# Designs tried in a protein design run: peptides against a protein of PDB entry 9IZ0. Part 220

Target 1, 345 residues: chain A of PDB entry 9IZ0
Amino acid sequence: ITCLGSNGHTYKQLVKGGNDDLRQDAVMEQVFEQVNGFLRSYRKTSQRNLSMRTYKVIPLALKTGVIEWVQDTIPLGEYLDSAHKVYHPKEWSLSTCRKLIAEKQMEDLETRLKVYDLVCRHYRPVFRHFFLESYADPVQWFTTQTNYARSTAVASVLGHVLGLGDRHGQNILIDKTSGEVIHIDLGIAFEQGKKLPVPECVPFRLTRDVVDGMGITGVEGVFRRCMEFTLETLRREEDSLLSVLEVLRYDPLFSWLISPLRRMKKQKMQLENFNQPESGNITTDASRDPKIQRNNVSGESEAERAILKVRQKLSSTLSVEASVGELIRIAQDPSYLALMFCGWS

## One batch from the design tools (peptide; made by RFdiffusion4, then SolubleMPNN)

Design b2_p22_1_s3
Fold by OpenDDE base, seed 2:
Structure b2_p22_1_s3 (fold): chain B 345 residues (1-345), chain A 22 residues (1-22)
Amino acid sequence: as target 1 above (345 residues)
Amino acid sequence: SEEVKKLLEEHNKPLKGLFSTD
């Protein structure tokens, strides 16, 4: 739809109808707005204009909402698939890479690492080309690449702390004007991604293409330093952030758990993307009666566990530098990336 | 427009009240 704003400007908006609950997206966007307040108040983050890019989400009903259409964006995965065909036309297709990883999904870690390495050698990073082809002016190129590294650092820290899942290349938009990342489909949070059919083992997406977009320094420099300043700000504002999350504990509309229906939908989408017609009767033990989600006691216990995990991730037991160093290490570790649905790009 | 804005304000009211530091 196109809405006329009170300022006389027309805004394009996406009306989402269907089975997707936008309430979780709306709540996470509000948490990001609060965190953006903390990032603006702290000198080290404010001087760098560090922010999580937000978009307006308006849940109109249980199954309908309005999402702000983020203009001048492209999904990371759409850019990477097109760019890889242009820059590396002799390398393997994304479908070939997916097939090889899927065929070895039940094998041991050593076999999966060998297949991951093989895929990586036949599907090279291309995301640096986004900045080189889009920005002919060296100042614009440097500014947009810096904005990308900064926004990716903020999103990586927040994604880890809040346990954001389902961070595939279609759920990460790139702003073609600023170079900033915009995270969408926020319906998997508080480490519920570990409950997916393919468990998420990395704290955030830091694949080879995500790193290639940072330019010659990769993770070293702007990205690492901006992660450190973001984590330092969140540790300073721990009580404020936890207070925001404690209020969500009492929101009867917020789901701390992945719904069985959303889990099944993601499972089906994963199987369809592998072209495996195995209609295996995955007896999804649907015996978790959707009535059990209405037992307030189970929701409170999951909210408490989620908040405890956020507190643990904000712990000052390690320095900011040591904590960021370990997060970057784990996010790039082939032993985790080889287990992921798409860890090579 | 106005009706969507009003529904918007009504649905954001609970969440805004929860995140208001006032």
Scores: peptide ipSAE 0.000, ipTM 0.247, DockQ to the pose 0.018
Fold by OpenDDE base, seed 4:
Structure b2_p22_1_s3 (fold): chain B 345 residues (1-345), chain A 22 residues (1-22)
Amino acid sequence: as target 1 above (345 residues)
Amino acid sequence: SEEVKKLLEEHNKPLKGLFSTD
C-alpha cells in the first residue's frame, strides 16, 4: 500500500499477513531506537553517525501488520547470487554449495570443515563489486563502503548483545544509496537461533563476502573501530538498556521463546532451499504436534535468562578491544562457519 | 584522491592472506 503522511510525503508500506507475529519485530525496532539514542549521546559514536538502521513496524493483529517498505534496497543474498554468476561463471552454483553442506550436516566437524573449505575454494567472495559497480564517483564509493563497514559494525555488536538469530543473506538488506545494512525479520532474538534445526553458533554474520564488502582493510579498518565504539557505548548504557528489556518481561504479548510454529517454518525454509521445487503438495498434516515436552519454563524465567545473557555480554571483565577481538575471531572461525547453513558467503 | 585510486586498484586484487591459496 501507499500511505500519505501528514508531511505530504507518500510512503510505500508492506502489509504482511500470515503466521508471523510482527510484535517481536516491533519490540526489537524500539530497542534499536533506544540504542540509537545512546549512540547519538556518546561522542565517539555520534561523531561517526553510528546507528542501527531501523524500519517502522506497526502490528495490527496477532499475525498481521504494516512494515515500512525500505526503498532502494537489495537482500545481500540476492546480490551475492547474481554477482557470483557474473564474476565467477566457472565456479560452483549456490545450489551446489548448499547441497554439499547439507549432505554433510550430520557428519563430524572434520568432515564438515573439509566440505566448507572445498566450497570456499569453488565459491569466492564478490561483495566488493557491489561498491565498485554501484558508485562511479570515487568519493561516493569510499563513502558508501565506509557506511557499510560502520553499519555492519553496529549491527554486529547489537546483534551479538541481543542474540539476534536467523541472520542469513535474505534477512540482511543493503541500501543501494547509503551502503548501510538493514536487518529484517527480527523474530529470532535472545539466543533462540541456537534452537534452530541448524543452530547458529556465530555471534553475528561475518562471512567472507561480508568482509569483502569492507574493502582492503577488511575487519581491521573502520569495522573493528566502530565495533569497539559501539560496545563501549552499550557498556556505559547497560542499566538503561536492561531497563528497556525489563519492561518487555511484563508484556504478555512478547515471546522470549521461538514458537514451535516459527521453528517448523524456518526448518521447512531451510529444507526447501535445498530441494528443487518439486510441486508435491505435501499436505503436512499439522495435527501431529509431536509432544515436545513443553518444559513449562515460565515465560518469566526465560526473560530473566535473556536479560542475564545481555548483562553477561556487556560485562567489563575484558577490555572493549579484547572483547571485540574475540567476537571478530569467533565470527570468522571456520570451525563455526562450517556448521552454519551458509557460512561460506 | 590518489589514495582512493590506489585503494580501488588494490580492491581489484584478490584479498591476499585471509585464505591460503595453497
Scores: peptide ipSAE 0.000, ipTM 0.279, DockQ to the pose 0.016
Fold by OpenDDE base, seed 3:
Structure b2_p22_1_s3 (fold): chain B 345 residues (1-345), chain A 22 residues (1-22)
Amino acid sequence: as target 1 above (345 residues)
Amino acid sequence: SEEVKKLLEEHNKPLKGLFSTD
């Protein structure tokens, strides 16, 4: 829909109807706005304009909401699929890579590592070309690539701390004007992705294409330092962040558990991306609302466990540099990337 | 350009030097 704002501006809005609970997305955007407050208050992050890019989500009901239309964006996965066809037309298709990883999903780690390496050799990174194609001016190219590395660093720290898991390429938008990343579909938080049939093993997405977009320095320099400053800010504001999360503990609208519908949808997306589009009308008659007796006791115990995990991730037991170094190592580890749905790009 | 390289080097310079209390 198109809405006229009270400011006289016309806004495109996506009305989602159906089975998507937008309440979790709206709550996560509110948490990001609070974190953006902390990033603006701290000198090291404020001087770099570090922020999590947010979008407006207004939940209207259990299954209905309005989402801001993020203008001038492209999904990372859409760009990468098109760019791989242009720059590497003799390499394997994305569908071939997905199929090979899927066929070996039930095999041992050694076999999965061999298949991951084989896929990586036949599907090379291309995301550097986004910046080279989009920005002819060297200053604009540098500025947008820097903004990408900064925004990816903030999103990576927040993704780890809040347990957003791996973000597939359709859930990451690139702003074509700024080069910044925008994370969408925030329906899995507080490590609930680890409860999926294919567990999310990485703290955030740091695949070869995500790194290739940072340019010649890769993870070193802008990205690493912006992660360090972001984590330093979050450690300083630990009590403030935990207080924001404690308010959500008592929010009856917030779910600390992945909904069965969202779990099934994410499972289906993890499976359908492996199968060719068989036009199978699986009319899953969505009429069985399982009366999940929300044992309030189970939700409260999950909230307490989630807050405890956030506190543990903000622990000062390791230096900021050591903690960021370990996160970057784990996020790039082939032993985790080979277990993912799409760890090669 | 040398200007972009300088901006990269400045942005990438380790902040270690500000806490040398001499």
Scores: peptide ipSAE 0.000, ipTM 0.300, DockQ to the pose 0.011
Fold by OpenDDE base, seed 5:
Structure b2_p22_1_s3 (fold): chain B 345 residues (1-345), chain A 22 residues (1-22)
Amino acid sequence: as target 1 above (345 residues)
Amino acid sequence: SEEVKKLLEEHNKPLKGLFSTD
């Protein structure tokens, strides 16, 4: 829909309905806005304009809401598929790579590593070209690539701390004006990604294409330093962040668990993405209302576990540099990436 | 699948042909 604002400007809005609980997205965006307050308050983060890019989510009903249309963006996955066809037309298609990984999904780690390496040799990174294509001016190129590395660092730390899942290329938008990343579909948080049919084993998405977008320094530069400054800020504001999460513990409508329906939807999408292009409006007529006895008692225990995991991730037991170093190592480790659904891109 | 098997078999084919000295 298009709305006329009180300022006389027109705004595009996405109306989302059906099976997605937008309340979780709206709550996570509120947490991000609070974290952005912390990032603005500290000199090291403020001087770099470090922020998690946010979007407005307005829940209208239990499964219906309005989402801000993020203007001038492209999904990372859409860009990568298009750019890979241009720059590497003799390499394997994304669909071929997905099939290979899928067919070996139930095999041992050694077999999955061999398939991952094979896919990586036939599907080379291209995301550096986004900046080269979009910004003919060297200053704009450098600025936008720097903004990308900065925003990716913030999103990586915050995504790890909050345990954001489902970070596939369609859930990560790139702002064509700033080069910043915008994370969407926040309905998998607090490590519920480990409950997906393909468990998420990495702390955040740091695949070869995500790194290629950082330019010649890769992770060793702006990205690492901005992760360190972001984690330093979150450790300082631990009590403030945990206080917000404790308020959410008492929200009877906040889901600390992935819904069985959302899990089934993601499972179907993972299975269907093997056979068909993404175009289908899957109106799943799930007319069978199973009496989901929401055992309220299970929700509180999972909230406590989630908050405890956030506290553990903010622990000062390791230095900021050591903690970031380990996160970057794990996020790039082939032994973890080979277990992922799209760990090569 | 047969397609994946074929891709793996093609990839595992030793690069014998590039050193044909003919």
Scores: peptide ipSAE 0.000, ipTM 0.290, DockQ to the pose 0.022

Design b2_p22_1_s4
Fold by OpenDDE base, seed 5:
Structure b2_p22_1_s4 (fold): chain B 345 residues (1-345), chain A 22 residues (1-22)
Amino acid sequence: as target 1 above (345 residues)
Amino acid sequence: SEEVKQLLEELNKPLKGLFDTS
């Protein structure tokens, strides 16, 4: 839908209907706005304009709503697939890499590491080219790359703390004007990504292309330092953040669990990458809904466990520097990335 | 916080009137 704003500007609105819980996205965006309040109140984060980029979500009814169309954005995965074909036309296709990783999904860690290394050698990072192509002015280039590293740092800490899942390249938008990241499709939170058919094993997305976008310093400098300041702010505001999450515990419409439908959709998308399109009439008789036993893990007991995990992630047992150092290490560890659906880019 | 509670209460309100094409 295109809406004419009171300011005479036309705003594109995406009306989303169907199985996507726009209320979950709306609630998570409100948690991000509260966190942005903490980031604005703390000198170290405010001086750097650190924020989680948000978008407007207006839930209209159960499973329907209006989302703000984030103008001048591109999905990270769309850019990377296109840029890889341009800069590395002799390397493997994304589909070839996905197939090889998928074919070895049930193998041991050693075999999966060998396949991951092979894929990495045949699919090199390209995301640095986004900044080099888009910003001919050196000041704009430096500013946008800095904004990218800053926004990625905030999103990485906050994504880890809130246990955001499904952080694939289509759920991460890049703002072409600012270089900032926008995380979308927030329906997998509180470590529910570990319940996916391919479990998420990394705290946040810090793949080779995500790092390549930070330029020659990689994770060292702006990114690491902004993660440290963000985590320091969240530790300082722990009680405030936990109080926000405790209000969500009593929201009867907030889901602390991955929806069975979303889990099945992800399972199908993972399986469709294994089957060559043989034109066979897969009459998926949708009628046999396996009675996924609602293990009556009360939504309350999952909320309590989620809040306890958030508290544990905000623990001051380790320094901010040590905690960030370990998160960066784990997020880049081949032993975890080789287990991911798309850990190479 | 009371602000987050109010926001959740507002998010729980049905959007009355956006589809009233009167």
Scores: peptide ipSAE 0.000, ipTM 0.247, DockQ to the pose 0.018
Fold by OpenDDE base, seed 1:
Structure b2_p22_1_s4 (fold): chain B 345 residues (1-345), chain A 22 residues (1-22)
Amino acid sequence: as target 1 above (345 residues)
Amino acid sequence: SEEVKQLLEELNKPLKGLFDTS
């Protein structure tokens, strides 16, 4: 849809209808706007223009709403698939890599690490080329790569603290003008990604391609330092952030849990991305999902547990540097990346 | 078949390059 704004400009809007809870996206965007307030108030973050890129989500009805169309963006995964074909045409396809990881998904960690290493050797990072292709001017190149590293640092800290899941390459947009990352589909939060069929084991996405986009310094320098300043800001504003999350505890339409339907939808999308459609009616007998005892964990108890985990992640028990160092280590650890749906790129 | 053999031979190699971006 194209909407005329009150400013006389026309905006392209995406109307989503279907099973996606746009209310969760809208709520997470409100949390990001509050965090952006904290980042603007703190000198170390404001001097660097650190922000989580946001988009407007207007829920209209149950599972229906209008999303701001983010212009001049590309999904990270779409760029990487295209660029990999150009720069490494003799390496494996993304489909081949996915198939191998899937075929070994039920194997032990040692086997999965070997498959991950093999995939990594046959699917090399290319995301540095995004900046090299798009910006002929050295100042624009440097500025955009810096903006990428900064925005990725903010998103990584927020993604960890809020426990954002489903951070695959199609849910991360790159702004072609600024190099900033834009996270979309925010409906998996508060560590509900650990309840996916392929559990998320990393605090945020810091794959080889995500690092390759940071340039020659990788995670060292701009990225690490901006993570530290972001975490320092969130620790200072802990009570303010927790107060925002407590308001959500009383929102009867906010789901602190991944819905069984959303879990099944993500399971199907994961499986369909592995199987080329051989026309076999695999009636996935939905009957064998083990009786997840509906522990009547009241929505309040899950909200309380989620808020407690946020508080624990903001704990000052470790220094900011030590906490960020550990997060970066875990996010790059092959023992976790080898377990992911797409940990190699 | 040959691609599967090469794959199995590669899977039997020691983990050497988990962090190699080369």
Scores: peptide ipSAE 0.021, ipTM 0.517, DockQ to the pose 0.031
Fold by OpenDDE base, seed 3:
Structure b2_p22_1_s4 (fold): chain B 345 residues (1-345), chain A 22 residues (1-22)
Amino acid sequence: as target 1 above (345 residues)
Amino acid sequence: SEEVKQLLEELNKPLKGLFDTS
């Protein structure tokens, strides 16, 4: 819809209706605004203008809401598919890569690693070209690439800590003006993505193209340092963050459980993305596995478990540098990336 | 396709890129 603001400006708004519960997105955006408060209060993060980019979500009813139209953005996956065709026209198509990964998804890790290697050799990173194409001025180029690395670092720490899943290239927008990342469709939080048929194995998306966008230093420099400062801020504000999450424990609008419908929708999206024809018979109604039903894991016990996991991720047992180093290692580990739906780009 | 068949034959080759620490 197009709304006329009280200021006389016309705003494009996406009215989302149907099966998408925007209440989870709205709650996660509220958590990000609180975290942005912490990032603004802490000198090391404030001096770098570190923030999670947010967008306005107004839930109106069950599965209905208004989403802010984020202007001047492109989905990362849309850019990468187009750029790859331009820069590497002799390499494999994204559909070919997806098909191979899908055909071998049930094979052992060794076979899946071979497929992943093969796909990687025939689908090279291109995301560095986004900055080179979009910004003719070297200062603007450097600024936007720096903003990208900073925003990706914040999003990576928050993605890990809050267990944000489903961070595929269509759920990551790039702001064409600032180079910052905007994460959308926040419907999978608190590690609920690990309960999907294709489980999310990485703490955040740090694929070859995500790294290529950071420029010649890759993860070593702005990205790593901004992850460290972000994690240091979150550890400092642990009690404040946990208090925000405890409020959500008692929010009747927030679901700590992935709904069966949402699980089925995300499962269908995973299968469709694999270009597997609906072989209609494997509607294993995982709602009917009576062993999964009998543990009525109350939404409260899942909330408690989620908060406990957040606390564990904020643990000061390891240094900030060691924790960030391990997160970066795991996020780039081929043994995890080969298991992902699209770990090669 | 012939391409997928060649691809499956390449999968029988040793890993060259992922574990090359070079």
Scores: peptide ipSAE 0.021, ipTM 0.572, DockQ to the pose 0.030
Fold by OpenDDE base, seed 2:
Structure b2_p22_1_s4 (fold): chain B 345 residues (1-345), chain A 22 residues (1-22)
Amino acid sequence: as target 1 above (345 residues)
Amino acid sequence: SEEVKQLLEELNKPLKGLFDTS
């Protein structure tokens, strides 16, 4: 749909119909706008124009809404798959890497680490080429790579604090004009990614390609310093951020839990990406969904646990530098990345 | 708090005017 704004500008909008929790996305985008207010209020963050890139989400009904079309973007995963074929045409396909990781998903950590290392040697990073190809002017190249590192740092801290999940390469857009990251599909928050069929064990996405896009300094310099300034701001505004989240505690339409239907869809998409269509009637007897006793853990008790976990992540027990150092370490740890659906790219 | 109520009211404000099909 194209909408005419009250400012006389035409905006392209995507009408999504389906089981996407556009209300969850809309709520998370409002939390990001509040955080952007905090980032503008502090000299250390405002001088660097630190922000979470946001997009408009308008839920129209339980299963329909309008999403602002982010112009001039590409999904990170789409760029990486295309660039990898160009720069490393003799390396393994993404499908081969996925298959090997899946075949070993039930093995011990040592076996999974060996498979992860093997995949990493046969699928090298390419994301630095995005900046080298797109920006012939050295000032534009440096500016866009800096904007990428800054926006990734903000998204990494905020994504950790809010427990954002499902951060795969199709849910991260790159702005071709600014180099900034835009996170989409925000319906897995407050550590609900740990309840996926393949549990998310990293605080945010900091894979080898995400690091390769930061250039020769990698995580050191702009990225680390911007994470530190972002976390310092969120710690200062802890009470303000918690007050925003307490509003959601009383929203009867906010989902603190991943829906069973969304889990089943993600499980199917994970399985279908591993199975070539061999026509075998695997009657997955869906009958043995263990009676997860709906312990009617009131939505209130899940909200309280989520808010408590946010408070714990904002704790000043460790310095900002020590906390950021540990987050970067965990996000890059092969022992966690080897357990992920796509930890190598 | 009244601030929490105002934030809920802002969150739940229907974005009036985006669908003025004029």
Scores: peptide ipSAE 0.000, ipTM 0.247, DockQ to the pose 0.017

